# Peptides against a protein of PDB entry 3C2G, part 169

Target 1, 209 residues: chain A of PDB entry 3C2G
Amino acid sequence: IRTFDLLGLLLHDSDAIDGFVRSDGVGAITTVVQYPNNDLIRAGCKLLLQVSDAKALAKTPLENILPFLLRLIEIHPDDEVIYSGTGFLSNVVAHKQHVKDIAIRSNAIFLLHTIISKYPRLDELTDAPKRNRVCEIICNCLRTLNNFLMMWIPTPNGETKTAGPNEKQQVCKFIEIDILKKLMSCLSCEGMDTPGLLELRSTILRSFI

## One batch from the design tools (peptide; made by RFdiffusion4, then SolubleMPNN)

Design b2_p30_1_s3 (from b2_p30_1, 14 letters changed)
Fold by OpenDDE base, seed 4:
Structure b2_p30_1_s3 (fold): chain B 209 residues (1-209), chain A 30 residues (1-30)
Amino acid sequence: as target 1 above (209 residues)
Amino acid sequence: DEELLEEIERRLKQREERLRKARKEQLESL
């Protein structure tokens, strides 16, 4: 715990973060969070979030790391772990086609649906800190999903990959009425990515139905 | 699908109006 807090204080600039990532720092954290200690898991996932936008991640193999992190988020009930883990996922898939492919093969689309499904509507949350954290988690999920959908949108200058039948089915789960009602409750939250929510809906309706 | 679209549009319009009022109050306080 104290070691991760100290590392977080030392990783204050982009060069230090890139140095940590080049030294397999992400792999080291992933090894530590395998131990059944909730405080250690929280601290490790928070540190992963802090380094998740590092340029050095473009050259870091994530084939063994990303499936493990996705499984950790799936089974762990802690909002701080889910927040940090979904934030990490959102940042690492951004602008990296090969990382998107690893995440999708590791059932990431269905996991994002499961995470959103576990939370109540935001209007049912009376505690403001809890409501804000849940809103941030949903924003991380939406940003990640929009990053996946971009793979299957035709670009003027490139061959578009076609989504497989399983991926199409998983994406269509986000247009189910109960999920849409939950996502609609997020429009009342000040921190909600409203453009990202509307983009998601528009993309699903145009490209996946 | 139409009823859901109408509810989205209604909520967006309400949010825009709240943001417009907040900006107006902030400008009047300067």
Scores: peptide ipSAE 0.009, ipTM 0.299, DockQ to the pose 0.019
Fold by OpenDDE base, seed 5:
Structure b2_p30_1_s3 (fold): chain B 209 residues (1-209), chain A 30 residues (1-30)
Amino acid sequence: as target 1 above (209 residues)
Amino acid sequence: DEELLEEIERRLKQREERLRKARKEQLESL
C-alpha cells in the first residue's frame, strides 16, 4: 500500500511514467494485486490508472494483463477498483486496435454492461461523492464501449471490420430499456461526458439498429 | 425504445446547449 502511494508520488511526469512502464511496472503491479488485500488492490489499480495513458503501453504486451484486470473488476465490487480499472481499460484501448481485440475476446463488452447494470440510477444516489464516483465509472464504461464501436464504423473508403454476431448481441444490450433509463439518469451528473453519450447513441443506432 | 432514445437525445441536446451557454457567460464575464 504505502509503496504504491510513494510510487504514485514519484510518477509525476510523463518520462517517469514511461520509464516505469518500460521497466514492466504494469506487470509488477498486476503481480502485487493478486494478493487478497483490498487496500493493496485499490492502491495498485489507482497506480495502474495513473500510468494508463503512457506512450510506453503501446509496446507493453497486454495479453495476460488485460484479462486479469477484467477478471479483477468482475470479482471485486469495490467502486475504487472499478473506477480505476475501467479508467485503465478506457485509456489502454484508445487508439490501439490490438488491445481492443484482446479486451473484446476477454468479454469486456459484457463486463461493461454488467457494471452499468449493477449500479443504481444516478438520480437515486443521495450521497454526492458516491454519485460522482458512479458517474465517472459509467463514463469510463461508455468511453471504452465507444472505442470498441469505432472499429465497426464504416470508413469513407468502405473498408469496415464487421462485428461478429456475438459482439453485436452484446452491444445491443446497451439499448435495453433499463440501461437506457440509467444512461438518461447520467444527464443529471455534471461530470458526465455528454458528447460521449451522444456518440455512443449515434454509433449504436447506425451500426446495430 | 425509439421514443426513449429520442427523449435521451432531446435531453442530451438541451444539456449541451446549457453547458455552451454557461461557458459563453463565463467567458463574457472575464
Scores: peptide ipSAE 0.012, ipTM 0.308, DockQ to the pose 0.021
Fold by OpenDDE base, seed 2:
Structure b2_p30_1_s3 (fold): chain B 209 residues (1-209), chain A 30 residues (1-30)
Amino acid sequence: as target 1 above (209 residues)
Amino acid sequence: DEELLEEIERRLKQREERLRKARKEQLESL
């Protein structure tokens, strides 16, 4: 715990973060969070989130790391773990097709749907800190979904992957009224990435309508 | 927010109806 807090303080610039990632820092964190200690898991996942936008991640093999993290998020009903893990997922899949493919093969789409479905509507949450954290989690999930959907939208340059039948079925769950209502509720939250949510809305409309 | 959900639902319903008509026309052409 204290070591992760100290590391988080040292990893305050992009070069330090890239240095940590190049030294297999992500692998080191994932080794430590295998221990059944909730505080350690929370601290480790928070540190993963802090390094999740590192340029050095493009050269980091995520084949073992990403499935492990997805499983960790699935089994730990801790909002801080889920927040950090979904934030990590959203950042690592950005602009990295091979990472998107690993995530999808590791059942990420279904997991994202499960996470969003388990949380109550934001209007039912009276506690502002809890409501904001839930909104952030939903936004992380939806942003990750957007990154997946964008692979299957035809670009003028003709380079589009086709979603498999299983992926299509999993993605279709995100047009459920409950999911769409949660997306809309996130647009009303202060301090959220409103442009990103609007892009997701546009992507959903283009993908399903 | 409610207006946008209604628009999404309306567009989905319109798509389903277009697909239904296209399938019906294809069946009637056989």
Scores: peptide ipSAE 0.020, ipTM 0.352, DockQ to the pose 0.013
Fold by OpenDDE base, seed 1:
Structure b2_p30_1_s3 (fold): chain B 209 residues (1-209), chain A 30 residues (1-30)
Amino acid sequence: as target 1 above (209 residues)
Amino acid sequence: DEELLEEIERRLKQREERLRKARKEQLESL
């Protein structure tokens, strides 16, 4: 725990973060968080989030790391782990087609739906810190989903990937009335990406209905 | 937690050794 806190303090600039990632820092964290200690898992996932936008991740093999993290988020009920893990996922898939493909093959779309389904509507949460954390988790899920959907939008000059029938079916679950009600409840939350949510809804409707 | 620190050090050392072996095998196959 203390080591991750100290590392988080030292990793305050882009060069230090890139240096850590080039030294297999992400793989080191994923090895350590296999220890069954909740505080260690929280601290490790938080550190993963802190380095998740590093340029050096484009050169890092994620074939073993990403499925492990997705499984960790799936089985761990902790909001702080889910927040950090979905934040890492949303950043690491951004602008990286290969990483998007690994995430999708690892059932990430279904996992994102499961995460959103787990939480109540924000208007049912009376505790402000809890409500804000749940809103941030939903935002991370939506941002990740949007990054996936962008692969299947026809571009005028490019080979467009087509979503498979299973991926389409999983994406269609995000337009279910209960999911949409939860997503719309986030529009009243401070710091919510309202334009991003509206764009995501429009992208789902245009691409899959 | 002294036991937690020892387990962290053990896991890091095991990972480093696996990476060293994989790099060696890759270099010998070239």
Scores: peptide ipSAE 0.020, ipTM 0.340, DockQ to the pose 0.023

Design b2_p30_2_s1 (from b2_p30_2, 21 letters changed)
Fold by OpenDDE base, seed 2:
Structure b2_p30_2_s1 (fold): chain B 209 residues (1-209), chain A 30 residues (1-30)
Amino acid sequence: as target 1 above (209 residues)
Amino acid sequence: SSSLEFIKAVEEAEEEARERQLEELKERAA
């Protein structure tokens, strides 16, 4: 735990982060978080989040890492783990088709729905820190979903991938009224990426129209 | 209000999708 915290402090610039990733730092963290220690898992996932936007990740095989992380998020009830894990997921799938495919095959869409479903509406949360954390988690999930949906939106000049039937079914769960209410509640949160949410709204509409 | 508008928009989109599917089914059955 202390080591991860210290390492996190040292990873304050892009070059350091890339260096860590190139040295199989992500793999090392993944190994560590396999131990049944909640504090260690939390620290490890936080560190993953910190390096999740590293350029070096484009060259890092994620075939083993992503499924593991998704499973970890699925089984671990800790909000901090979920926050870090969904943040990691959101960042690593961005602009990386092959990573999106891995995530989708690993049931990421369903997991995102499960995560959002787990939390109450933000207006029902009276504790501000908790509310903010939940908001961030939902935002991470939505951003990830948006990244997935964008693959299936027709572009004027490009070949559009079509979602499989299973993916379509999973995506349809996000238009459930209870889910939508939770998503919309994020728009009222302070510090929320409103443009991002609006983009998601647009993407959802384009996906279903 | 913005939330409700968004929900409404999604509901409308869903309804349109259902209508299209129904039309496609009718066309295939004819």
Scores: peptide ipSAE 0.010, ipTM 0.330, DockQ to the pose 0.015; fails the geometry check
Fold by OpenDDE base, seed 5:
Structure b2_p30_2_s1 (fold): chain B 209 residues (1-209), chain A 30 residues (1-30)
Amino acid sequence: as target 1 above (209 residues)
Amino acid sequence: SSSLEFIKAVEEAEEEARERQLEELKERAA
């Protein structure tokens, strides 16, 4: 725990973060968070989130890391772990087709739906810190979904990847009325990137029309 | 038909979200 905290304090610039990632820092964290210690898992996932935008991650194999993280998020009820994990997922799949494919094969779409379904409506949360954290989690899930959906939107040149039947079925779960209400409720959350959420909405609409 | 229903559901959810945001702003100003 103290080691992760110290590392978090040292990793303030892009070069330091890239150096950590190049030294297999992500693999080291994933090894440590396999221990059944909730505080350690929380600290490790937070550190993963901190390095999730590193340029060096483009050269890091995630075939073993991503499925493990997805499973960890699936079984761990801690909001901080889910926040950090979904944030990591959202960042690492961005602009990386290979990582998107790994995530999708690892049942990420279904997991995102499960996470969103688990949380109550934001208007039912009276505790502001809890409400904000839940909103951030839902936004991470939606951002990740957006990154997946972008693969199947026709490009101006007429080329598009076609989603498989299973992926289509999993994506269709997001049009459930309760899910849609939760997604759109994030627009009322203070400090949220409203333009970004509207972009996500647009992508979702384009995917189902 | 499913697409139209989806659009309507999204629009309704967006309207509800905007209303909640306005209510929260009013509560903070009071």
Scores: peptide ipSAE 0.017, ipTM 0.387, DockQ to the pose 0.036
Fold by OpenDDE base, seed 1:
Structure b2_p30_2_s1 (fold): chain B 209 residues (1-209), chain A 30 residues (1-30)
Amino acid sequence: as target 1 above (209 residues)
Amino acid sequence: SSSLEFIKAVEEAEEEARERQLEELKERAA
C-alpha cells in the first residue's frame, strides 16, 4: 500500500522523484524486490535506475541499500537486473566519496570484475539486442570502476587516499588480457560511451603508473 | 514508464500470492 502511494509521486517531474526518494522510496523498492518474483525484481531494479540520479539520494543513507543491491546483482543471472543494478551503482557513486566507500567495503570492485568476466566477447554475440545490453552492462561497470580509481589518483592540491592492498589486488585484475579485450570490444559497439571508455583507459594507466 | 511497469509487476505478484494462499486454504479444508 505504501509503495503504491509513493509510486504515484513518480508520475511527474524531477521534484516528484526527489519527493519519492525523501519519503524512503528506495527503501520501499528494496523491500518489495526481496520477494522471489523475477518480473517484480526486474521492474524494481529498473525503477531504482530511474531515480539513481536524484539529488535527494545524496541525503539518503545507502548503508543498508547498497550492500543489498550488490548481493542481488551477484546472485541474480538476469541481464536486465544486472543492467539496472550496475547503472544504479554507477550513478550513486558518482562524486560521492562516502558512497564509494560503502560500495568498496561491500566488495563492489570484485563484483564488477565478476560481471565483466561472465559475459562473452561482444563480437561473439550474434543477437543485436543481447549484444547491446551486454555492452551497456560493461559500460556501467567501467564507469563505476573509473569513479573508484579516481579516488586514488594524486591531485596537485588534495590529500590522496591510498587504496588498501586488497583493493589494489582487485584493481589489478582489470588489466588482465581477457578483460582488456572485452573493454576494447566495447569501442566498436554502436551507442557506446567511447569517451568514457577512453577516460577509464587513461585512469587505469595513471593508477599503475 | 518504469513506475507503471513496477506497479503492474507488484499487482501481478500480489495476485499470484493471493491465488497461492487460496489454493493452500482449499488443500487444508479438503
Scores: peptide ipSAE 0.224, ipTM 0.703, DockQ to the pose 0.015; fails the geometry check
Fold by OpenDDE base, seed 4:
Structure b2_p30_2_s1 (fold): chain B 209 residues (1-209), chain A 30 residues (1-30)
Amino acid sequence: as target 1 above (209 residues)
Amino acid sequence: SSSLEFIKAVEEAEEEARERQLEELKERAA
């Protein structure tokens, strides 16, 4: 645990982070978080989040890493793990088609729905720190979903990937009334990425049109 | 060189975690 904290302190500049990633640092972390120790898992996922924007990740194979992380998030109820994991997912899929494909094949869309479904409406949370953390988790999920949906929006250059029937079915779960109510509650929350949520709404509407 | 130091630090953390798990398993088996 102290080691991950120290690593986090050392990884302040982009060059150090890239160096760590190029040396398979992400793989090393994923090996560590395979141990059923909650504190270690928290620390490891936090470190993953810290390096998730590294440029070197574009050259790093994520075929073995990403499915494992998704499974970890699926089975772990810890808000800190879910926060870090969804944050990592959101960052690594951004502008990377091959990473999006890996995530989608690994049932990421369904997982995002499951995560959002597990949390109460934000207006029902009276504890400000808890409410803020839940808000951040939901934002990470929504940002990730938006990144997936953007793949299937027609570009002016005419080559659009079409979502498969399974992906369409998974996306349809986000328009369920209970999910929509939760999303609406997020719009009224202070600190929420309102522009991002509105962008997602627009993307969803365009996807069903 | 800095990246290798980071990997070593992660490996050390992994070993510590493994040791803790072994101790927990021993405690449950006793």
Scores: peptide ipSAE 0.007, ipTM 0.350, DockQ to the pose 0.017; fails the geometry check

Design b2_p30_2_s2 (from b2_p30_2, 21 letters changed)
Fold by OpenDDE base, seed 1:
Structure b2_p30_2_s2 (fold): chain B 209 residues (1-209), chain A 30 residues (1-30)
Amino acid sequence: as target 1 above (209 residues)
Amino acid sequence: SSSLEFKKQVDEATEKARERQEEELKKLAE
């Protein structure tokens, strides 16, 4: 735990973060969080989030890392772990088609829906810190989904991949009223990226038109 | 005991996910 905290303090610039990632730092963290220690899992996932936008991740083999992380956030009860894990996922898939493919093959779309579905409506949460954390988790999930959906939106100059039938079916779950209400409730949360959430809403709706 | 059970669940789920991916890759190579 203290080691992860120290690493977090040392990773203060992009070069240091890239150096850590190039040295298989993500793999090392993933190994550590496999131990049955909730404090280690929390600290490790937080560190993953901190390095999740590193350029070096594009060259990191994530075939074994992403499936593990997805399974971890599927079953772990701690919101802090879920927050960090979904944050990592949303960042790591951004602008990286091969990483998106790995995530989708690992049932990420369905998992995102599952995560959003397990939380109550934000208006039912009276504790502000809890409500904010849940909102952030939902936003991370929706941002990840947006990154997936963008693959299937036709671009003027490029051939777009077509979503498979199973993928389409799973995506359709996100236009359910409960999911849409949660998205809308996130727009009312203080300090949230409202323009980003509106973009997500637009992308989701366009994917079904 | 709960922590050990959790670890086992994570490991099992991870392995299943890996196996599914490998099978999909094999189908594409065929």
Scores: peptide ipSAE 0.022, ipTM 0.526, DockQ to the pose 0.016
Fold by OpenDDE base, seed 3:
Parts: C-alpha cells; structure tokens; sequence
Structure b2_p30_2_s2 (fold): chain B 209 residues (1-209), chain A 30 residues (1-30)
C-alpha cells in the first residue's frame, strides 16, 4: 500500500509513467493485487488507472494482465476498484486493436453490461458522491463499448472487422431501454465528457441502423 | 474463506490468459 502511494507521488509526468510501464510496472501491480487485501487491491487499481494512458502500454503483453483485471472487477464489490478497473480498461483499449481483441475474447462486452445493470438509476441515488462515482463507472463502461463498436463500423479508409454472432447478441443488450436511460442520465452529471457520450450515442445508432 | 476464493478466481483467470498466449505462439510457429 505504501509502495503504491509513493509511486503515485513520483508518477507526475509522461516520461516517468512510461519508464514505470517499460519496467513491467503493470505486471508488478497485478501480481501484488492478487493477494486478498482490499486496501492493497484498491491502491493497486488506482495506480493502474493513473498509468493507463501510457504510450508504453502498446508494447506491454496485456494478454496476461487483462483477463485477470476483468475477473477482478467482476467479482470485487468495491466501487472504487470497479471505477479504477473500468477506467483502466477504457483507456488501454483505445486505439489498440490487439488489446480490444484480448478484452473481447475475455468476455468484456458481457461484463460491461453486467456492471451497468447492477447499479440503480442515477436519479434514485440521493448521495451526490455515490451518484457521481456510479456515473463515472457507467461512463467508463460505455466508453469501452464505444471503442469496441468502432471496430465494426465500415469506414472508407479503415479496416473493418465483423463481429461474431455471440458478440452481436451481447452488443444488442446495450440498446435496452434501461441501459439507454442510464446513458442519458450520465449527460447530466457534473464533470462528464458530454461530447464523448454524444459520440457514443451516434456510434450505437450507426451500429444498429 | 471469501478472500481465498477471490484469490483463486483471479489466479484461474491469469492461468487461462497464459494458456491462450501459448496457443497463439504455437499457431504462429506453424
């Protein structure tokens, strides 16, 4: 725990973060958070989120890390762990086809739906900090979904993959009325990337019409 | 205990990831 806190204080610039990642820092964190200590897991996942935009992650063998992380956020009840984990996932899959493929093979689409579904509507949450954290988790999940959907939308100059039948079925769950309502409710949350959410809405529409 | 079961689930997921990587490497070698 103290080690992760110290690392967090040192990792303030992109070069330091890249250096940490090149030294297998992500692997080290994932090894440590496999111990049944909630404080350690929370601190480790927060650190993962902090380094999730590192350029050096493109060269990291995430095939050994992502399935672990996905299982962790599936079974861990702590919103802070889920927030950090989904944030890491959303950032690490961005602009990296190989990482998207690993996540999808590890049942990430279904997991994202499960996470969104387990939380109540935002208007039912009276505690503002809790509501904001839930909104951020939902947005992380939806941003990750957007990154997946973009692979299957035909572009004039881009390589387009075809989703398998199972993936298509799982994606269809995100046009359920409850999911769409949660997406729309996130647009009213403070500090959220409204343009990004609107882009997701457009991507969803293009995927199904 | 719930904590030990949690660790077990994480370890199993990690092992499955390793196996998939080995299969992919084998395919590339063929």
Amino acid sequence: as target 1 above (209 residues)
Amino acid sequence: SSSLEFKKQVDEATEKARERQEEELKKLAE
Scores: peptide ipSAE 0.017, ipTM 0.466, DockQ to the pose 0.017
Fold by OpenDDE base, seed 4:
Structure b2_p30_2_s2 (fold): chain B 209 residues (1-209), chain A 30 residues (1-30)
Amino acid sequence: as target 1 above (209 residues)
Amino acid sequence: SSSLEFKKQVDEATEKARERQEEELKKLAE
């Protein structure tokens, strides 16, 4: 735990982070967070989040890492772990088609729905720090979903993939009223990803209208 | 369609958020 904290302090610049990632740092963290120690899991996932935007991740094999992380954030009860994990997911899939494919094959779309469904509406949370953290988690999920949907929007000069029937069905779950109410509640949180929600709206409309 | 309904709901929520912000700005101006 202390080691992860120390690493977090040292990994303050992009070059150091890339170096860590190139040395299979993500794999090392993933190994550590497999131990049944919640403090270790929390610290490890936080570190994952810190390195999640590293350029070196584009060259990192994530076939074994990503499915594990998805399962972790599916079952772990700690909001801090979920925050870090969904943050990692949202960052790691950004601008990386192959990573998006791995995530989708690992049922990430459904998982995002599950995570959002797990939390109450933000207006039901009286504790401000918890409410903010939950809002951030939901925003991470929405950002991730948006990144997935963007793959299926035709570009003027590019071939686009078409969402399969299963993916479409999973995406349609986000239009359910209960989910929408939770998503809309994020608009009340200052500094949160309101633009992300609006972008998601646009992306869904472009994908399905 | 479901997408149109989603758009409508998001637009409504966005408008409410905007109204709240405007009210807060008004209070700050007083």
Scores: peptide ipSAE 0.010, ipTM 0.331, DockQ to the pose 0.035
Fold by OpenDDE base, seed 5:
Structure b2_p30_2_s2 (fold): chain B 209 residues (1-209), chain A 30 residues (1-30)
Amino acid sequence: as target 1 above (209 residues)
Amino acid sequence: SSSLEFKKQVDEATEKARERQEEELKKLAE
């Protein structure tokens, strides 16, 4: 735990973060968080989030790491772990088709459905810190969904990748009425990332017309 | 369809979010 905190303090610039990632830092963290210690898991996932936008991740194999993390956040009840995990997911799939494919094959879309289903509507949460954290989690899920949907939008060349039947099924699960109601509560929340929401709107409009 | 309903709802929600942000920015600028 203290080691992860120290690493977090040292990783303040892009070059240091890239160096850590190139040295298989992500693999090291994922190895450590396999131990059944909640504090360690929380600290490790937070560190993963901190390095999740590193350029060096584009060259890092995530075939074993990402499925493990997805399973971890699926079974772990800790909001901080889920926040860090969904944040990591949203960042690592961004602009990386290979990582998107790994995530989708690992049922990431359905996992997002599960995560959103776990939480009540934001208006039912009276504790402000809890409400804010849940809002951030849902925002991470929305960003991830946006990244997935972008794969199926027609390109200027008129070419488009179509979602497979399994992918379509997972997307359908994500957009169930109960899920949509919870998403709407988040989208109506003050302090949301408006540019991100507008991007998602654009993506949905282009994907589901 | 669920997809059509989703599209409409998200469109409305994001437009409201945009309006709120613009109003907030306007207040900060004044």
Scores: peptide ipSAE 0.009, ipTM 0.350, DockQ to the pose 0.049

